# Peptides against a protein of PDB entry 7AE7, part 195

Target 1, 321 residues: chain A of PDB entry 7AE7
Amino acid sequence: KVYKDLREFLEVLEQEGQLIRVKEEVNPEPDIAAAGRAAANLGKNQPAVFFEKIKGYKYSVVTNVHGSWQNHALMLGLDKNTSTKDQFYELNRRWDKFPVPPNVVKREAAPCKENVIDKDINLFEILPLYRINEQDGGFYISKASVVTADPEYPDDFNKLNVGTYRIQVKDRDRVGIQALAMHDIAVQLEKAEAENKPLPIAITIGNNPLVTFMASTPVGYNQNEYEFVGALQDGVPMDIVKSDLYDHLYVPAGSEVVLEGHIIPRVRTVEGPFGEFPGSYSGARLQCEVKIDRITHRTNPIFENLYLGIPWTEIDYLMAL

## One batch from the design tools (peptide; made by RFdiffusion4, then SolubleMPNN)

Design b2_p22_7_s4 (from b2_p22_7, 13 letters changed)
Fold by OpenDDE base, seed 2:
Structure b2_p22_7_s4 (fold): chain B 321 residues (1-321), chain A 22 residues (1-22)
Amino acid sequence: as target 1 above (321 residues)
Amino acid sequence: MEKELEELIEKNKERVAEAEAR
């Protein structure tokens, strides 16, 4: 089975007993993190947790979407009980199909374009933000697929990067992003900052689970993550759409939320601390700042966020391949 | 809420086991 978006995947997770719905209103803190911990205590068969109602917010949250080998098998469109060995075998078999170019859909056909916010931007009105850990220095967006291009070669689709980065919410329309020197985004940012130019960025939230997987998987600088998604879909192209602000940036057509903006050149602000691992906090650092200039989103957008539970984090499943 | 979630989880395991036994 191939999924167009997060919603189709969540439907399958629910049908397969790999999603729990919390229908009662929860407090963002500590209830979301507590419920995630309870789901993690299920051992190997950890479900996704979908929070339908969050106090003070309009929209829903889903966590632990990739948080088990069963969820990972279902992501590949396999039986949920497919062995880890057979999942690896199938992943490798599909990887050899690279490249599978994506389909570019029209704006009117892209669910991520259903609603637009271009004035009075407030991230807290769109995303049910919460602290993942009690000692976190703020609210984090930890499961976004971030789209950037090479400023020297903006029309080179092979240099279009889709990556996962730590993103702290700094203000209503500003986020901090951790661009480490080893990441492709850091190469692209260095080129933009050399000329004192903004780097165009699209931060996409709530994607097809294979997009999130590939955004967390290191690939070559001249390889497009969307072409791997098509390979992992057993040769079925994924659907992408042009960003609203930038002709050279493409986002997943099915994204729940797209934050379009720019990295401010040569600006660094305090980011962190963040609990990367249970009981382990990274220190505060000076990191890049993104100005959000436009939001597009699906009607009733689902905020997909990372679950950081003990002992197996969702990151462990995303990186275990 | 943790207890309610544990109960929901256990109930969901029972449903999955019943579905696999069919």
Scores: peptide ipSAE 0.023, ipTM 0.513, DockQ to the pose 0.017
Fold by OpenDDE base, seed 1:
Structure b2_p22_7_s4 (fold): chain B 321 residues (1-321), chain A 22 residues (1-22)
Amino acid sequence: as target 1 above (321 residues)
Amino acid sequence: MEKELEELIEKNKERVAEAEAR
C-alpha cells in the first residue's frame, strides 16, 4: 500500500490496532508526554497516540507515528508482523529503484493548500504546541520535513533538500532551527549568508510517513529525498506541489501544515535546551532563526510531533532502518 | 481560548528570554 498523506497512514494504523485515540480533552502538558510514556509501557508494539482535543487549542496532535516496528512495516505497506529482517530486505530492494521522480500536482489538487494564512501569522493558532520534555526550553516542532534549495542552483531539483531539524518556536511567526554543519541545509545557508540573502524555507508538518522517514535519512547533496520516497513506495511517485512563495521549493502535496518563510541571514539567537534523549539535554546554543511569512494547511490540521520516551524513542525506530 | 493562547505565547517568550540570559 502507498499513502498519499499522514491521514491515510493513520487510518491504516487504526485499522491495524496501531493507533490509540484519546477523545477526552487533554492538557498539552503533561498529558501528551504522559500518554506517550504510557504507550511505551505497552511493550514493543507501541501504537501511535492521537489526541483529538487539546485544551487551549483548536486542532489535534498525533505522536509516536513511527514508534514501533509494526508501524514501520505498515509504513512500507507490509504486514504489521513483518520481521525487522524482512523490512530491511524490502527497504534495500526498494532503495535500488532510486530515482523515482515525484508528480508535481496543481495547487488546486494539493490538500496542503486548503487554507492560507498570509497575515497575522500565529503558529499557536495552527499547531497545538507543547513541551515534549518537562525541562525543554520551549515548544518544539520535532518531526518536520524542512525543504530548502541550493541558492546557486535553485532550479536543480537534485539539490533540493528535505531534512529533519530541531525547530524551537520563538514567537508567533518565528522559529529557531538547528542547522548543523553536517547537514545540507547548512551548506545552502552558508551560500545565502555569504551574499547576506535570506534562505527560502518550507517547514512541512504531518506528511506521508515515508517523507518523514526520508527526511531523517541522510542522502547525498545531489540526491532528492522525494525521489527516494518514490523508490520506497516501490516505484510509485509521491505527489509534490510548488510552494506559494518560491518557485523553486516543492512541498509534499498532502502536508497537514506548511510553514513558508526564510532563514534570516547572519542572525543567531538562543535555542534550547532540548531533551533529545531521555536524561540527555542539549544545551542552549546560538542557532538560525526563521521568519514565517505564509502558512498553508489542511482543514483541521493534525500536528504530528515526535515522541521521546523510555526505553525506546521514536528516533530509535526512524534511525534503526 | 484567545486569552489562554496569549498567556501561553507570553510564557513561551519569557522562557526563551530566560534561556538567552543563561
Scores: peptide ipSAE 0.354, ipTM 0.877, DockQ to the pose 0.724
Fold by OpenDDE base, seed 5:
Structure b2_p22_7_s4 (fold): chain B 321 residues (1-321), chain A 22 residues (1-22)
Amino acid sequence: as target 1 above (321 residues)
Amino acid sequence: MEKELEELIEKNKERVAEAEAR
């Protein structure tokens, strides 16, 4: 089975008993994190947790989408009880199908283009933001697939990078991004900053689960993550669409939310702290700042965010494959 | 809802500023 978007995957998780719906109104803090911990205590087969109603917000949150081996099996379109060994075998078998080029769909065929915000941008109107950990320095977008290109080779699709980075919300239209020297985005940013130019960026939220998986998986600088998604779909291409602001940036056609903007050249602001693991905080550091210039989103967008705060966090599953 | 949202935004700004001061 192949999924076009997050919604098709959530439907399968629910059918397979791997998603819990919280229908009662919750507080963003501490209830989201607390309910996630309660779901995690149900054992090794941790479900996704879908919060339908969040106090002070219009839209929903889903967490722990990748938070179990059952969810990973379902992501691969396998039986939920497929062993980890057989999942790895199938993953490796499909990996050899690289490259599988994506389909570029028309703007009118892309669900991520249903709504547009190009003025008076306020991230809090679109995303039910909360602190994942009590000691976090602010609100984080921790499960975004971030799209950037090489500014020297903008038309080279093989240099299009889709990565996962820590993103702190700073203001209505501003986020901090942790672009470490080991990340492909740092190479691209260095080239832009050498010329004192902004780096174009698209921050995509709520994707096909294989996009989120590949954005968290290291690949070569000249390898496109979307071509691996097609390989992991057993040779079925994924659907992408051009960004609205940049002809050379492509986003998943089914993204729940797309934040289009730029990294401000040669600006660094304090980002953090963030609790990556219970009792382990990465300190505050000077990091890059992104201005959001345009938002596109699906009607009633779902905010997919990372679940943290238990042994074997969702990140451990994303990094273990 | 707008007032609650503004309070959340302001609370986030305060937390960011507190982290910058450490």
Scores: peptide ipSAE 0.364, ipTM 0.878, DockQ to the pose 0.823
Fold by OpenDDE base, seed 4:
Structure b2_p22_7_s4 (fold): chain B 321 residues (1-321), chain A 22 residues (1-22)
Amino acid sequence: as target 1 above (321 residues)
Amino acid sequence: MEKELEELIEKNKERVAEAEAR
């Protein structure tokens, strides 16, 4: 099975008994994190947790979408009881199909374009933000697929990068992004900053689960993650759409939320602390700052965010294959 | 809801400022 978006995947997770739906209104803190921990304690079959109602917010949160081997099997369109060995075999078999170029759809055909916010941007109106860990310095968007291009080669689709980066919410329309030197985004930013230019960025949230998986999977600088998504879909192209602000940036057509903006050149602000691992915090550091200039989103957008649980985090499952 | 959201935004700004001051 191939999924067009997060919603089709969540439907399958629910049908397969791999999603817990919390229908009662919860407090963002501590209830989201507490329910995530409780779900993780249900043993090997860790379900996704979908929070329908969050106090003070309009929209829903889903967490732990990739948080089990069963969810990984289902992501690949396999039986949920497929062994990790067989999942790995199938992943490798499909990997050899690279490249599978995506389909570029028209704006009118892209669900991520259903709603537009181009003024008075407030991230808190769109995303039910909460602290993932009690000691986090703020609210994080921890499972976004971030789209950037090489500013020297903006029309080279092979240099279009889709990566996962830690994003702290700084204000209504500003986020800090952790761009480490080892990340492709850091190379692209260095080129933009050399000319004192903004780096165009699209932060995409709530994607086809294979997009999120590939955004967390290291690939070559001249390899496009969307072409791997098509390979992992067993040769079925994924659907992408042009960003609203930038002709050279393409986003998943089915994204729940797309934050379009720019990295401010030669500005660094404090980001952190964040509890990346249980009992370990990355300290506060000077990191890049993004201005959000436009939001597009699906009606009733679902905020997909990372779950950090013991003993295995959702990151461990995303990186284990 | 709007008031609660503003309070949450302000609390986040305070936390960010506290982290910047450390």
Scores: peptide ipSAE 0.383, ipTM 0.887, DockQ to the pose 0.736

Design b2_p22_8_s1 (from b2_p22_8, 14 letters changed)
Fold by OpenDDE base, seed 3:
Structure b2_p22_8_s1 (fold): chain B 321 residues (1-321), chain A 22 residues (1-22)
Amino acid sequence: as target 1 above (321 residues)
Amino acid sequence: MEYDEYEELNKERVRKAEEAFL
């Protein structure tokens, strides 16, 4: 089975008994985190948790999408009871099919382009934001696939990077991003900042589960994560679409939300603290700041966010395969 | 999955990722 988007995957999770739907209105805090902990306590077969109604917000939240070996098996289109070993062997077999180039679709064919916001941007109107951990210094977007390019080689598709980074909401139209020196985005940012230029960025939320998986998987600087997604789909290309603001940035055609903007050059602002692991907080640090200039989104967008609570967390599974 | 099995699979994943950077 191949998935075009997050919604097709959530449908399969629900059919396989690997998704809990919460239909009653919940408070953003503490109810989302509490329900995630309750789901994690159900044993080794942790389901995704879908919140249909969040008090004070218009749209839904889903957490723990990658939060079990059963969900990972289903992501690969395998039986949910496939052993971790067999999942790993199948993953490696498909990895050898790299590269599988994506299909570039027209703007009109891309679900992520259904709605546009280009003025009076307010992230709180689009994303049901909440503190993941009680002691977090703010609201985090923890499961985004962030698209950037090499500013020296903007037309080199092999240098297009899709990565996962810690993102703190700073204002209605601004986010902090943790770009560490070991990340490909840091190489690209260094080139932009050397010339005192903004780095174009697209922050994509709610993707095909293999996009999220590849965005969390280190690959070579001259390797494109979308070409690995096609490999992991056993040779079926994924669909991408050109960003609205930038000719050189491509986003998943099925993304629930796309935040288009730029990293402000040579600016660092306080970010954190954030509970990266249960009982451990990364202190406040100076991090990069992104200005959001345009949003595109599907109708009734689903905010996919990482569950951080009791081990095993989604990050443990994403790092294990 | 046992903890030891997780560690071995993770080591192999890291090895393959390192080979992708070469």
Scores: peptide ipSAE 0.000, ipTM 0.244, DockQ to the pose 0.016
Fold by OpenDDE base, seed 1:
Structure b2_p22_8_s1 (fold): chain B 321 residues (1-321), chain A 22 residues (1-22)
Amino acid sequence: as target 1 above (321 residues)
Amino acid sequence: MEYDEYEELNKERVRKAEEAFL
């Protein structure tokens, strides 16, 4: 099975008994994190948790989408009871199919383009933001696939980077992003900042689960994560669409939300703390600032966010294969 | 390009996107 978007995957998770729907209105804090911890307490077969109604917000949240080996098997389109060994074997077999170039769809064919917000941008209106951990210094977007390109080679599709980064919401139209020196985005940002230029960025939320997986998987600087998604789909191309603001940035066609903007050159603002692991907060750091200039989103967008809590967390599963 | 020049170009990109999709 290949998934076009998060919604097709959530449907399969629900059919397989790997998704819990919370239909009652919840408080963003502490109920989302508490329910995620409760799901983690179910043991090795941790389901995704879908919150249909969140107090003060219009839209839904899903968490723990990658939170089990069963969910990883289903992501690969395998039986949910496929052993970790067999999942790893199949992953490696498919990895060797790289590159599988994506299909570029027209804007009108891309579900992520159903709605546009280009004025009075307010992230709190589109994303049900909450503190993931009680002591977090703010609201985090922790499971976004962030799209950037090499500013010296914007037309080189092989240098298009899709990565996962810690993103703190700073204001209605501003986010902080953690770009570490080991990340491809840091190389691209260094080039932009050398010329005192902004770096174009698209922050994509609620993707095909293999996009999220590949965005969390290190690849070569001259390798495109979308071409690996096609490989992991056993040779079926994924669908991408051109961003609205930038001719050189492509986003997953099925993204729930796309935040288009730019990294402000040579600006650093305080970001954190964030509870990356139980009992370990990464300290406050000076991080890059992104201005959001445009939002596109699906009707009734689902905010996919990372479950963090007692091990095993989603990140442990995303990094374990 | 100064940041202010980029902001004006970005406003123009947003405006053009608005005009193309409306």
Scores: peptide ipSAE 0.048, ipTM 0.604, DockQ to the pose 0.021
Fold by OpenDDE base, seed 2:
Structure b2_p22_8_s1 (fold): chain B 321 residues (1-321), chain A 22 residues (1-22)
Amino acid sequence: as target 1 above (321 residues)
Amino acid sequence: MEYDEYEELNKERVRKAEEAFL
């Protein structure tokens, strides 16, 4: 089975008994983290947790989407009980199909374009933001697929990067992003900052689970993550759409939310701390700052965010294959 | 193109996107 978006995957997770739906209104803190920990305590068959109603917010949250081997099997369109060995075999078999170029769909065919926010941008109105960990220095977007291009070769689709980075909300229309020197985004940012230019960026939230998987998987600088998604879909192309602000940036057509903006050149602001693991906080650091200039989103967007709380964390599953 | 020039271009891109898609 191939999924067009997060919603088709959540439907399958629910059908397979791998999603808990919380229908009662919850407090963002501490109820989201507490319910995620409760789901993780159910044992090896860790379900996703979908919160329909968040107090003080309009929209829903889903966590722990990749939080089990059963969810990974279903992501690959396999039987829920497929062994980790057989999942790895199938992953490798499909990997050899690279490259599978994506389909570029028209704007009117892309669900991520259903709604637009282009003035008075407030991230708190579109995303049910909360502290993932009690001691976090702010609200994090921890499961976004971030799209950037090489500013020297903006039309080279092979240099289009889709990566996962730590993103702290700094203001209504500002986020901090951790661009480490080992990340492809850091190479692209260095080129832009050398010329005192902004780096165009699209931060995509709530994707096809294979997009999120590939954004967390290191590939070569001249390899496009979308072409691997098509390979992992057993040769079925994924659907992408052009960004609204940039001709050279493409986003998943089914994204729940797309934040379009730019990294401000040569600006660094305090970001963190963030609890990457329980009781282990990374210190505060000077990080890049993104200005959000435009938002597109699906009607009733689902905020997909990372579950962090007890080992095995959702990160451990995203990096295990 | 320096940052200030890009910021003005970006405002214009946003405006054009508004006119084209809203």
Scores: peptide ipSAE 0.016, ipTM 0.373, DockQ to the pose 0.020
Fold by OpenDDE base, seed 4:
Structure b2_p22_8_s1 (fold): chain B 321 residues (1-321), chain A 22 residues (1-22)
Amino acid sequence: as target 1 above (321 residues)
Amino acid sequence: MEYDEYEELNKERVRKAEEAFL
C-alpha cells in the first residue's frame, strides 16, 4: 500500500485498529497530552490518537501516528503484525531503489493548495496549538517536514533539503527554528546569512507518513529525501508541488498545512525550554526566527503533532527505522 | 548490514539525535 497523504494513512490505521478517535470536545491542555499518555500505556500496540474537537479551535489534532511498530509496518504498507526484523529487511530492500524521482503535479491537482492565506496570518486560526509538555516554554510544531534549498544552487534538486526541526510558535506569523550545525539546513542558512539574505523556507505539516519518516532520517547533502520516499514506496514516485512563493521549493502535494516564509538573516531570539523527554528539558537558547508570509492548507486541515508523553515516544520509532 | 549492526547503528543514531536535541 502507498499513501498519497496523511488522511489515507489515518484511514488505514483506523481500519487496522491502530487509531483511537476522540469525538468529544477536549481541552488543548491537559487533555491531548493526557490521552496520548493513556494510549502509550496500552503497551506495545500503541494507536494514533485523533481528536476531532478541540475547545477554542476549529480544526482537529492527531498524535502518535508513528507511535508503534504496528504503525511503522502499516507505513511501509506491510501487515501490522510484521516483525521488526522483517520491517528492517524490507526497508533495506527498498532503500536500494534510490533514487526514485518524485512527480511534480500542477497546483490545481495539489490538495495542499485548496485554501490560501496571504494576509492577516494567524497560526492559531489554522493549527490547534497546545503545550506538549506542562513545563514547555511555548507551543511547538514538532512533526513538520521543513523544506529549504541551497541559496547558491537553488535549481539543484539534489540539494533540496527536507528535515525535521524543533519549531516553537513565537507569534501569529512567527516561529523559532532550531537549526543544528549537523543538519543540511544549517549549511544553507550559513550561505544566506553570509550575504545577509533571507533563507526561503516551507514548513509542511500533516504529510504522507514516509515523508515525515525521511525528514527525520539523515541523508547526504546531495541526496533528496523525496527520492528516498519513492524508494520506500517500493518504486512508486511521491507527488510534490511547487511552493507558491518560491520557484525552487517543492512541498508534498498532500500536506495538510504549508507555512511558506523565510528565516530572518542574522536574527536570534529566545526559544525553549522544551521537554524532549519526560522530566528532561533542554534549556532556553537563542535560535533562528522564521516569518510566515503565506499559508496554503487543505479544507479542514489536520494538525499532526508529536507525542512525547511516555517512552517509547514517536521519536524513538522515527529514529529506530 | 546485519540486523544486529542496524540495531546498534539505530541506538547510536537515537543517542546522537538525543545529544543534538539536548
Scores: peptide ipSAE 0.000, ipTM 0.297, DockQ to the pose 0.020; fails the geometry check

